Peptides against a protein of PDB entry 3V4O. Designs and how they scored, part 17

Target 1, 234 residues: chain A of PDB entry 3V4O
Amino acid sequence: DQPLAKDKVALLIGNMNYREHPKLKAPLVDVYELTNLLRQLDFKVVSLLDLTEYEMRNAVDEFLLLLDKGVYGLLYYAGHGYENFGNSFMVPVDAPNPYRSENCLCVQNILKLMQEKETGLNVFLLDMCRKRNDYDDTIPILDALKVTANIVFGYATCQGAEAFEIQHSGLANGIFMKFLKDRLLEDKKITVLLDEVAEDMGKCHLTKGKQALEIRSSLSEKRALTDPIQGTEY

## One batch from the design tools (peptide; aimed at target 1 D30 F164)

Design b2_p14_2_s1 (made by RFdiffusion4, then SolubleMPNN; from b2_p14_2, 6 letters changed)
Fold by OpenDDE base, seed 2:
Structure b2_p14_2_s1 (fold): chain B 234 residues (1-234), chain A 14 residues (1-14)
Amino acid sequence: as target 1 above (234 residues)
Amino acid sequence: MPEKLQSFDPELSP
């Protein structure tokens, strides 16, 4: 039996023109390419670039308003970030140097809010570094997540490691997106799809020993990004 | 042009 999505909604954020941090290049192209692919998968896609803290929070709030029972939600982020105590933080372009958790958006908090919407699938694709921020000594008290068995994290890199982009001829792609884009349209369980992406990334000699895809999931059903939307002809 | 790897490291300063 083919799983169905009530709807499919994606928020894509690419931050590159930071005020107080090194500028990035890959998010521009990566967001564009992912937008096109997700639209082919019948996702309603909101793509935003270079968001301030205020704008990021608003974008997430608006994204959450589009979620409901059975809706597939996908959040993609490309930019600066860090991970402290298992919590992932996305860094707005206007964040200070150094930044702290109060300046950033916690992904796990967003997940909690998505769970409250009783979504059918929650996918996070995080193309950012996962190094500890030693300048942030806050330990966020996060509420326990619900057992929804519909969560998939695709981390572009391992815990404590860096993510990279490849620059060539004035263009740049993130390593993660470089390989993800080749498989994203495949009709496979999302965790299986990401495993294949991980294997493809593993063949990249440039990032061997530096960057590897990490998949963290609790997904009890065979859900794919290709799953049809309920009530639509397919 | 040769391929160049660029880290997403924010290069935080104290």
Scores: peptide ipSAE 0.351, ipTM 0.848, DockQ to the pose 0.762
OpenDDE base, seeds 1, 3, 4, 5: peptide ipSAE 0.317, 0.250, 0.220, 0.210; ipTM 0.831, 0.764, 0.740, 0.754

Design b2_p14_2_s2 (made by RFdiffusion4, then SolubleMPNN; from b2_p14_2, 7 letters changed)
Fold by OpenDDE base, seed 4:
Structure b2_p14_2_s2 (fold): chain B 234 residues (1-234), chain A 14 residues (1-14)
Amino acid sequence: as target 1 above (234 residues)
Amino acid sequence: MEEKLQSYDPELSP
């Protein structure tokens, strides 16, 4: 009764060199570290840095083309972002200041498109702030989601809160990735794995009261990132 | 080793 993936595909985006917003450091290292780990898990990984709006939309389109029935899809994003009305927006490096929803990519829209591909698992790891963007008064009208029971959101921080990176000796790691990387290869249900990451992160004295991992999921099967690809191991 | 926290806050301005 071992769950199988038809394939495993990941899109990793790290935006740090923003034109009109503060520059970040951690996305560079975090994307590379996560790339290495996911490849060890036999994911087909596309890793991209510092994407414009046009490039981000193209990357997502190409990512979606790799998805099909039973495929595990994972989207990781590190960069600036915001959350309005429960919708997560990833900010391209060429976004204006202030930016609005039309300048950004809505994660929930991507999820809708992934569902249309009848994927086996949809994982979103969002390493960005979740603060309300007061300069965007747009109420997004999103397409209704299907009931697929295969969705996992790992938010680096709580609703309305900020995400942080730890800088040391010229290097930086996001708080989320600092703890995620230590457990990512474990053969556990993805929600269980993230729960353990949340506990580890909760022990970090630097972010107590500032940042906490939030897991939001509808996952009815014991799906893990370590699940073998159909036709390879079995 | 000294560690510093840096927020991902976009510091939006009107």
Scores: peptide ipSAE 0.448, ipTM 0.881, DockQ to the pose 0.761
OpenDDE base, seeds 1, 2, 3, 5: peptide ipSAE 0.435, 0.444, 0.447, 0.411; ipTM 0.876, 0.879, 0.877, 0.868

Design b2_p14_2_s3 (made by RFdiffusion4, then SolubleMPNN; from b2_p14_2, 6 letters changed)
Fold by OpenDDE base, seed 1:
Structure b2_p14_2_s3 (fold): chain B 234 residues (1-234), chain A 14 residues (1-14)
Amino acid sequence: as target 1 above (234 residues)
Amino acid sequence: APEKLQSFDPELSP
């Protein structure tokens, strides 16, 4: 009774070179490493860097077009972001300072659209800060989500906290990716895998008391990133 | 060289 994926599709976005915000370094390497790993897991991977608002919206639209019933969808984002009222906002590189929700992409809205596609699994890996944006007082009115029991959020940090990158010898990785990459290929339920990553991250002395992985899930089936694609031999 | 930690904080300004 091995769970099967109709297909596996991932969109990876790394924003670094912001016009009006501090530049980041980690997303470059993180997207690259994650791309390689997900391809080993037979994901169809679209990896994009430094997207404007227009480009991000288009990328998400194209990603959604690849989703269908039973398809595993994975969205990874590394860059600036914020969280207001439980909603996560990804910040495009051309966002103004300060930015508001209208300048950003709401992850929960994407989730809603993924649910409409009747996906088999929805995974969000968000390597961004989750601090409140005090300059955005907009209370988003979101449509109610369906009860699909196939949703997994891996937040690089806890609510209201910051995400960090480690720079050493000119190279930079996000804390989240540093530990995720070591376990991503394991044949385990995705929530179990992320829990192990959380434990590994907890041992990092650099981010002790500063960053902790948060797993938010409603996953009633033993779905793994390693699940075979229907019609394929493994 | 020691590892350096850099925040993803956007450091928003009014």
Scores: peptide ipSAE 0.348, ipTM 0.844, DockQ to the pose 0.781
OpenDDE base, seeds 2, 3, 4, 5: peptide ipSAE 0.298, 0.016, 0.293, 0.028; ipTM 0.796, 0.494, 0.768, 0.598

Design b2_p14_2_s4 (made by RFdiffusion4, then SolubleMPNN; from b2_p14_2, 7 letters changed)
Fold by OpenDDE base, seed 2:
Structure b2_p14_2_s4 (fold): chain B 234 residues (1-234), chain A 14 residues (1-14)
Amino acid sequence: as target 1 above (234 residues)
Amino acid sequence: APEKLQSYDPELSE
């Protein structure tokens, strides 16, 4: 039987105009294109660019308010970031140099809060670097995650590796979105879809040995982004 | 011209 979503909600954050760090370009295009695709999939999409720490925290809070039992939640982030001890940190545009965990948003903390909402599916698409931040020596104390079997992480790159964008005279995608956008509308289990994206990315000569998609999932049901919303007619 | 990559790592660039 076809799984149903109670609702589908996405928060897309693209940070590019950093105050104390190198500026990026791709997040603008990536957020725009992903917004259009997710709307075609009947997601309620909130797309935001260049968020300060305060604004990011507020955006996440508002996003969480839209989540409930059976709701599909998708968080996409494109920007600077790092990973320490398995925890992913999204860097706001007003983060200091160097930034620390206290200046950033921990994705795993967001996941915990999403689990409390009893969501039907939790998807994280993180288009950021996953290198260790040596300037942050803090070890976050995280509560144990619940066994919900509805979690999918799409990391744009491998642990300890970098994410890249393509430099063009005009607007261009990041590497992850370049391939994701071609398959996002496919009616496939989300992990299968991402696996295909990983294969496509693997064929890119530009990023061989530099960037590869990592999928981390605990998904016991055949959940797809194309799953219909409960109570709606299609 | 070959495409260039820009790292999202603040300390690195291609």
Scores: peptide ipSAE 0.302, ipTM 0.772, DockQ to the pose 0.494
OpenDDE base, seeds 1, 3, 4, 5: peptide ipSAE 0.022, 0.024, 0.296, 0.299; ipTM 0.594, 0.593, 0.765, 0.752; seeds 1, 3 fail the geometry check

Design b2_p14_3 (made by RFdiffusion4)
Pose (drawn by RFdiffusion4):
Structure b2_p14_3 (pose): chain A 234 residues (1-234), chain P 14 residues (1-14)
Amino acid sequence: as target 1 above (234 residues)
Amino acid sequence: SRINAEEEYEKTFL
């Protein structure tokens, strides 16, 4: 009755040095921090910075190859992003200005590929803005996803809104990781854990009225990032 | 070439 994971795998990407878009600072320290925390939780973690579109697609293919039945899969992205018609896109460092969906990675397409591997848990922590891209002409019409009841999204901000880091950030985490890092080691269902992070973030004066954590979850089983890996000793 | 996050952190701050 203790939920188990076949394995725990994560892919972390922090994009900062944009060629044609404002540069960011905090993704480095955000990725460094989450890498350490997830390693403490026995995840196999690939952590990468400043990825072009090509490198981002390769990184996700490698991550998909590590996924199989019953595996917990987690993707964390910190950098520029946007959201059109409910679909979230991650923007690579080589994105032109303006850019369209073909220059970016669609998070929903990644989730579809993860479900094909029959993972036991799918977690997306998207630490990016979610405003429309006016230059993105295209429409989704993506296939409906299977009902796997094991999907959790922890958006650093609401749809049509911005996610933030501290100006001239230096050593500071961005807002989402500032609060996520204090809770991530808790032995609680990931949905509940993210809800506590949403409450902590609500006390932050800097972001009142402009950034709030949004949790979207269909996870029915009580799965946690601290769940033991099957066949190891707990 | 891709950048490893831990090595880049050490290069930048340590």

Design b2_p14_3_s1 (made by RFdiffusion4, then SolubleMPNN; from b2_p14_3, 8 letters changed)
Fold by OpenDDE base, seed 5:
Structure b2_p14_3_s1 (fold): chain B 234 residues (1-234), chain A 14 residues (1-14)
Amino acid sequence: as target 1 above (234 residues)
Amino acid sequence: MMIDAEEAYKKVYE
């Protein structure tokens, strides 16, 4: 009765050194920490920093090639972003100021493509701003998503809120990763795990009233990041 | 199977 993954693949993107936007610091250490954790969970992990639009699109394309029926796919993004009309956009480092949807990568579009691969689980962990971009009035016309009941979104900020970083001497984790890393290896349904992370963030005096984790899911099975890969013995 | 990132990516891990 234990759920099995055909394979487990993760793409981690951290954008920091923007050309026309404020620079960030947290993505560097966050990507590093998450990479090490996911590898302990037997994920095949590709981690990239400071990607241009072209590079981001290529990375996503290559990521999609590794997906197939029953594969667990995880996409992590840390950087600038925005949300318009329910669609989340990741901002490449070479995006103009102001940026528009054609300069960015739409998460829901990526999800659509992942669904076509008949993946076993689709996890999106997005540590980015989700405020509306007033400079882009374009309404994306996206095809209707399939009802696959295997989607989990973890938004490091609530809708309309900005992401925050913990400022310490040297390199420090972002707020989301600070709490996520403490629970990521737990053998729990991924939505339960993220819910506990959300509670931890809510109880912490550093984040209370500043940043919250929003979880959106359609996961109908007890799937965990700790699920074994088919054909492997532990 | 791994992602081929031979292009001008700034790789951290693969």
Scores: peptide ipSAE 0.026, ipTM 0.596, DockQ to the pose 0.095
OpenDDE base, seeds 1, 2, 3, 4: peptide ipSAE 0.015, 0.009, 0.023, 0.009; ipTM 0.554, 0.568, 0.544, 0.514

Design b2_p14_3_s2 (made by RFdiffusion4, then SolubleMPNN; from b2_p14_3, 10 letters changed)
Fold by OpenDDE base, seed 5:
Structure b2_p14_3_s2 (fold): chain B 234 residues (1-234), chain A 14 residues (1-14)
Amino acid sequence: as target 1 above (234 residues)
Amino acid sequence: MMIDAIEKYKEVYE
């Protein structure tokens, strides 16, 4: 019995050209490469670059509207970010310096909304730093993910600026995407797939201790990105 | 999928 997706939709966001923060390079290549990979997996993909706060909020809202019972959703973000007290924030390109939570998108809030959609699978991948923001004192109340949320959250973390420095060494891809792209098309349960990516990252001397993948999952079913869409030949 | 509200550097693949 092959699990079936009602539909497969993805939103990819790559922020690079920040107005008041260091510019990035990897998100461009990573978003484009991930787009191509997800298309091979029959995802309907919307890829957006250099989004303002307003644009990011709109994009996420529209993405959430596409989520419904049985739908496979994937949200990917690459850019600046921060984490305070377990709350992660994606930073728009027009965020001020310093930025605060009101200028950013809270990942946990998005996850909360996702879990209400009864999706067949919802994957949220973050490729951003987890540094503290000393200028933000917001401590949102974190709700636990619902047991039936079927959400897989992958957080590719940067320790210090080392991951950023590697990007300047001529590597086109970010570290996370470098390893993710090698496994993304595998027909495996998504949590297994991401776990293997995490292991690959841990074995590489270039990434060991510099960037790691944290995986959080409420997935209790066998679900893979390769699962076919209902009504399609596979 | 279509996100009509945002056109900035948008690429849509269906």
Scores: peptide ipSAE 0.024, ipTM 0.585, DockQ to the pose 0.092
OpenDDE base, seeds 1, 2, 3, 4: peptide ipSAE 0.025, 0.024, 0.022, 0.018; ipTM 0.520, 0.589, 0.571, 0.544; seeds 1, 2, 3 fail the geometry check

Design b2_p14_3_s3 (made by RFdiffusion4, then SolubleMPNN; from b2_p14_3, 10 letters changed)
Fold by OpenDDE base, seed 5:
Structure b2_p14_3_s3 (fold): chain B 234 residues (1-234), chain A 14 residues (1-14)
Amino acid sequence: as target 1 above (234 residues)
Amino acid sequence: MMIDALKAYEEKYK
């Protein structure tokens, strides 16, 4: 009764060298390490760094085309971002200062498209700021995830702090990746795995009260990143 | 398709 994936595909995006915003360092190491871990889980991984708006939109579109019935998909983003009234936005490296929603990629829109693909599992992980952007007047459009979407959304963010402020700790990895990498290969339901990561972050003196992992899911089945691909014998 | 993050970075900024 082991659940099977039709295929496993992952898109990892790390933005660091912003033109008009503070540069980051952690995404490089985090994307690289996550790539290696996902390969051990038999994911086909596309890893991209420092994407412009056009490149990000194209990458996401191509990723969505790979999603289909029974496919396991994972999308990871590390970089600058913001949230206004429940709408989250990923910021491309060529975004102007100040940036607005039309310059960025809306997470909720991507989630909406993902839920229509009838995937076996979709994991969306965000490691970005959740600070409000006062220069964006976009009216929030929040759609509930479909019950059958099988989407797990993990949002790692610091309250009132920008991602670059954490880099002064001398850690090679971002805080989220530091804890995620320790558990990612465990054979557990993905929501349980992420919940344990959240607990680890909450217990650590470095992150307690500063950074948290918010988890939202429409997963009604037992699904793990370790689930084998159909047709493969291990 | 499998693309290494470092390779992708090097190709873009080469």
Scores: peptide ipSAE 0.025, ipTM 0.602, DockQ to the pose 0.243
OpenDDE base, seeds 1, 2, 3, 4: peptide ipSAE 0.019, 0.019, 0.021, 0.015; ipTM 0.549, 0.560, 0.583, 0.541; seeds 1, 4 fail the geometry check

Design b2_p14_3_s4 (made by RFdiffusion4, then SolubleMPNN; from b2_p14_3, 8 letters changed)
Fold by OpenDDE base, seed 2:
Structure b2_p14_3_s4 (fold): chain B 234 residues (1-234), chain A 14 residues (1-14)
Amino acid sequence: as target 1 above (234 residues)
Amino acid sequence: MMIDAEEAYKKKYE
C-alpha cells in the first residue's frame, strides 16, 4: 500500500541579486538547507541561484526532461514574484522595472508541462509575493489544465517580506523555510505536512499577520516526500 | 551565469 515514486527530482531556485529590484538575502540559506533535506529524501536536486530569464527557462526545461510517469517533481522558488488573475509569476534577476509577464516565468505553464509528463506527484513550493502587479494588465489565456489528483501548491506569502529579510543577518532563514525545515523529513502525506507547517507559522507571534502559507491541492493519494523510489532497496 | 547554491553557500559561510 506504500506509494512509490519512479524517481524523485527537485529544482530549487533562489533569486536574490536582482538588477532592477530590491535584493533579497534569505534564498541563499533557504535553498541550501532545502537541498540538503531533499537529498536526505533521495531527491535528485538541482539548486541554482540568481537566474536570468533565459537561465530560469533553461533550468525549468532541463528539470522537465527529468520528469516522467510516476516521477515526483518538486519545484521550489524563492524570490520576487506576483500574481495576476490567478496566474503566478516568478521574477528573474534580470527582469526590468517594472517587470511584466513576458519577463517572467508563469507557474501555471510549468504545471501544465509537468502534467504532460504524467508525474506521480507535483509539488510547488513558492516563497514569493503574490500581490497584483499593476504594471502588467495581461490576462494570459492558459490552456485548461488536465484534471489530476497529484498537485500540491504551497504558497508562502508575506507582507513586507523585504523588510523582514533586511532585519535578519547571518544564517537566518526565510520565514517559510524556518518552519518547513522542521517538518520536511516527516513521513506524512505532503498536504498534511504542509498543513502542519501552516499551523506552526500561524501560531508563531513573529509571523502572525506577516506570513501565511496557502495550500492548494487535489492530491487524493497518501503521497509523501518520504515515499521510496521504485526498484530501489533501502 | 548560473550559480550553484551549494557552492555559493560554502563560499560565503565556510
Scores: peptide ipSAE 0.379, ipTM 0.899, DockQ to the pose 0.940
OpenDDE base, seeds 1, 3, 4, 5: peptide ipSAE 0.342, 0.374, 0.254, 0.368; ipTM 0.885, 0.899, 0.857, 0.897

Design b2_p14_4 (made by RFdiffusion4)
Pose (drawn by RFdiffusion4):
Structure b2_p14_4 (pose): chain A 234 residues (1-234), chain P 14 residues (1-14)
Amino acid sequence: as target 1 above (234 residues)
Amino acid sequence: STITHPTAKGEISS
């Protein structure tokens, strides 16, 4: 009755040095921090910075190959992003200005590929803005996803809104990771854990009225990032 | 204060 994971795998990407878009600072320290915390939780973690579109697609293919039945899969992205018609896109460092969906990675397409591997848990922590891209002409009409009841999204901000880091950030985490880092080791269902992070973030004066954590979850089983890996000793 | 751009992650002053 203790939920188990066949394995725990994570892909972390932090994009900062944009060629044609404002540069960011905090993704480096955000990725460094989450890498350490997830390693403490026995995840196998691939952590990468400043990825072009080509590198981002390769990184996700490698991550998909590590996924199989019952595996917990987690994707964390810190950098520029946007959201059109409910679909979230991650923007690579080589994105032109303006850019369209073909220059970016669609998070929903990644989720579809993860479900094909029959993972036991799918977690997306998207630390990026979620405003419309006016230059993106295209429409989704993506296939409906299977009902796997094991999907959790922890958006650093609401749809149509911005996610933030501290100006001239230096050593400071961005807002989402500032609060996520204090809770991530808790032995609680990931949905509940993210809800506590949402409450902590609500006390932050800098972001009142402009950034709030959004949890979207269909996870029915009580799964946690601290769940033991099957066949190891707990 | 805040620094925001279309489709870009934002910055906020402390």

Design b2_p14_4_s1 (made by RFdiffusion4, then SolubleMPNN; from b2_p14_4, 10 letters changed)
Fold by OpenDDE base, seed 5:
Structure b2_p14_4_s1 (fold): chain B 234 residues (1-234), chain A 14 residues (1-14)
Amino acid sequence: as target 1 above (234 residues)
Amino acid sequence: GYITYPSSTAQVSE
């Protein structure tokens, strides 16, 4: 049977113009292109750039309000970040130097809140570094996640590794989006789609040995971003 | 070249 989504909602955040950290370039193009692609997939897309901590928290809150039982939720983030003890932290543009967990948004906390909404699918695409932040010694104690078997993480890089953008005179995609955009519209299970993206990254001479996609998933059903929305509206 | 997020950690030339 063809799986159905009650609705499809995406929040895209690209942080570039950091106040106390190196500025980035790729998130601008990446968010723009991903927005257009997801809209072709009938996602309701909210795309935001250069968010402060306050604005990021508000954006996530508003995103959660759009989620409900059976809704497909997708969160994309491009910017500075880190990973401590398996928890991913997105860094707002007004984060201090050095930043700590209290200055950042924990992705796993967002996932917990999405699970409470009984979503049909939870997809996280994180284009950020995953190196440990030595300036943050806090060990987060998170609430236990439910066993929903509808979770997919696409990490732009391996655990403990760095994510890259191409630096040249013009605007260009980050490494992750360079490959993701070519396959995003394919009608395939999301984990299969991401696996193919991983292979593309591995075969490219530019990224071989430099950046590898990591897929972390618990997805017991064949769910795709191309799944139709329940009802007659779409 | 490539820059990391954060770019202060490493820069790789093309």
Scores: peptide ipSAE 0.023, ipTM 0.607, DockQ to the pose 0.340
OpenDDE base, seeds 1, 2, 3, 4: peptide ipSAE 0.028, 0.019, 0.030, 0.017; ipTM 0.627, 0.500, 0.551, 0.507; seeds 1, 3 fail the geometry check

Design b2_p14_4_s2 (made by RFdiffusion4, then SolubleMPNN; from b2_p14_4, 8 letters changed)
Fold by OpenDDE base, seed 5:
Structure b2_p14_4_s2 (fold): chain B 234 residues (1-234), chain A 14 residues (1-14)
Amino acid sequence: as target 1 above (234 residues)
Amino acid sequence: GYTTYPSSMGEISE
């Protein structure tokens, strides 16, 4: 049977113009292109750039309000970040130097809140570094996640490794989006789609040995971003 | 490629 989504909602955040950290370039193009692609997939897309901590938290709150039972939720983030003890932290543009967990948004906390909404699918696409932040010694104690078997993480890079953007004379995609955009519209299970993206990255001379996609998933059903929305609206 | 800042996104040249 064809899986159905109650609705499809995406929040895209691209942080570039950091106040106390190096500025980035790729998130602008990446968010723009991903927005257009997800809209072709009938996602309701909210795209935001250069968010402060306050604005990011508000954006996530508003995103969560759009989620409900059976809804497909997708969170994309491009910007600075880090990973401590398996927890991913997105860095707002007004984060201090150095930043700590209290200055950042924990992705796993967002996942927990999405689970409470009984979503049909939770997809996280994280285009950020995953190196440990030595300035943050906090060990986060998170609530236990439910066993929902509807979770997919696409990490732009391996655990403990760096993500890259392409140095170009003009505007260019980050490495992750460069490959993701070519396959995103394919009607395939999301984990299969991401696996193919991983292979594409692995074959490219530019990224070989430098950046590899990591897929972390617990997805017991064949769910695709192309799944139709329940009802007659779309 | 290179890293411009700890735990930040790096740059890679074509």
Scores: peptide ipSAE 0.031, ipTM 0.635, DockQ to the pose 0.748
OpenDDE base, seeds 1, 2, 3, 4: peptide ipSAE 0.035, 0.029, 0.011, 0.030; ipTM 0.655, 0.640, 0.470, 0.629; seed 1 fails the geometry check

Design b2_p14_4_s3 (made by RFdiffusion4, then SolubleMPNN; from b2_p14_4, 9 letters changed)
Fold by OpenDDE base, seed 2:
Structure b2_p14_4_s3 (fold): chain B 234 residues (1-234), chain A 14 residues (1-14)
Amino acid sequence: as target 1 above (234 residues)
Amino acid sequence: GYETYPSSMGKISE
């Protein structure tokens, strides 16, 4: 039996023109290419670049409003970030230097809110660093997550490590998107798809010892990004 | 490639 999505909604955020931090290049291309691919998969895609804290929070709020029972929700982020105590923080372009958790958006908090919507699938693709922010000693107190068995995290890099973009004279992808884009349209369980991406990345000489994809999932059903939307014929 | 200060995305050269 083919799983069905009530709807498919994606929020893509690419932050590159930071005010107080090093500027990036890859998020522009990465967001663009991912947008096109997800639209081919019939996702409703909102793609935003260079968001301030206020704009990011608003974007997430609007994204959450589109989620409901059975809806597939996908959040992609490319930009600076950090991970403290297992919590991932996305850094807005207007974040101070140094930034703290109160300046950033916590992914796990977003996940909790997505769970409350009774979504059919929650996918997070985080193309950001996962190193500890030594300037933030705050231990976040988060509400416990529900057991929904519909969660997939694709971390562009492993715990405690950095994510990279390809340094090129022109436009180039980040390392994660370089490999993800080649497989994203495949009709496979999302965790299987990401596992293949991980293998492809592992064969790349550029990233050996520097960046490795981490998949963290609790997915009890064969959910794929290619799953048809309920009420539509394919 | 090069690394940035902690929590910043790095760059890698081909």
Scores: peptide ipSAE 0.076, ipTM 0.724, DockQ to the pose 0.834
OpenDDE base, seeds 1, 3, 4, 5: peptide ipSAE 0.030, 0.021, 0.035, 0.032; ipTM 0.652, 0.506, 0.668, 0.674; seeds 1, 4 fail the geometry check

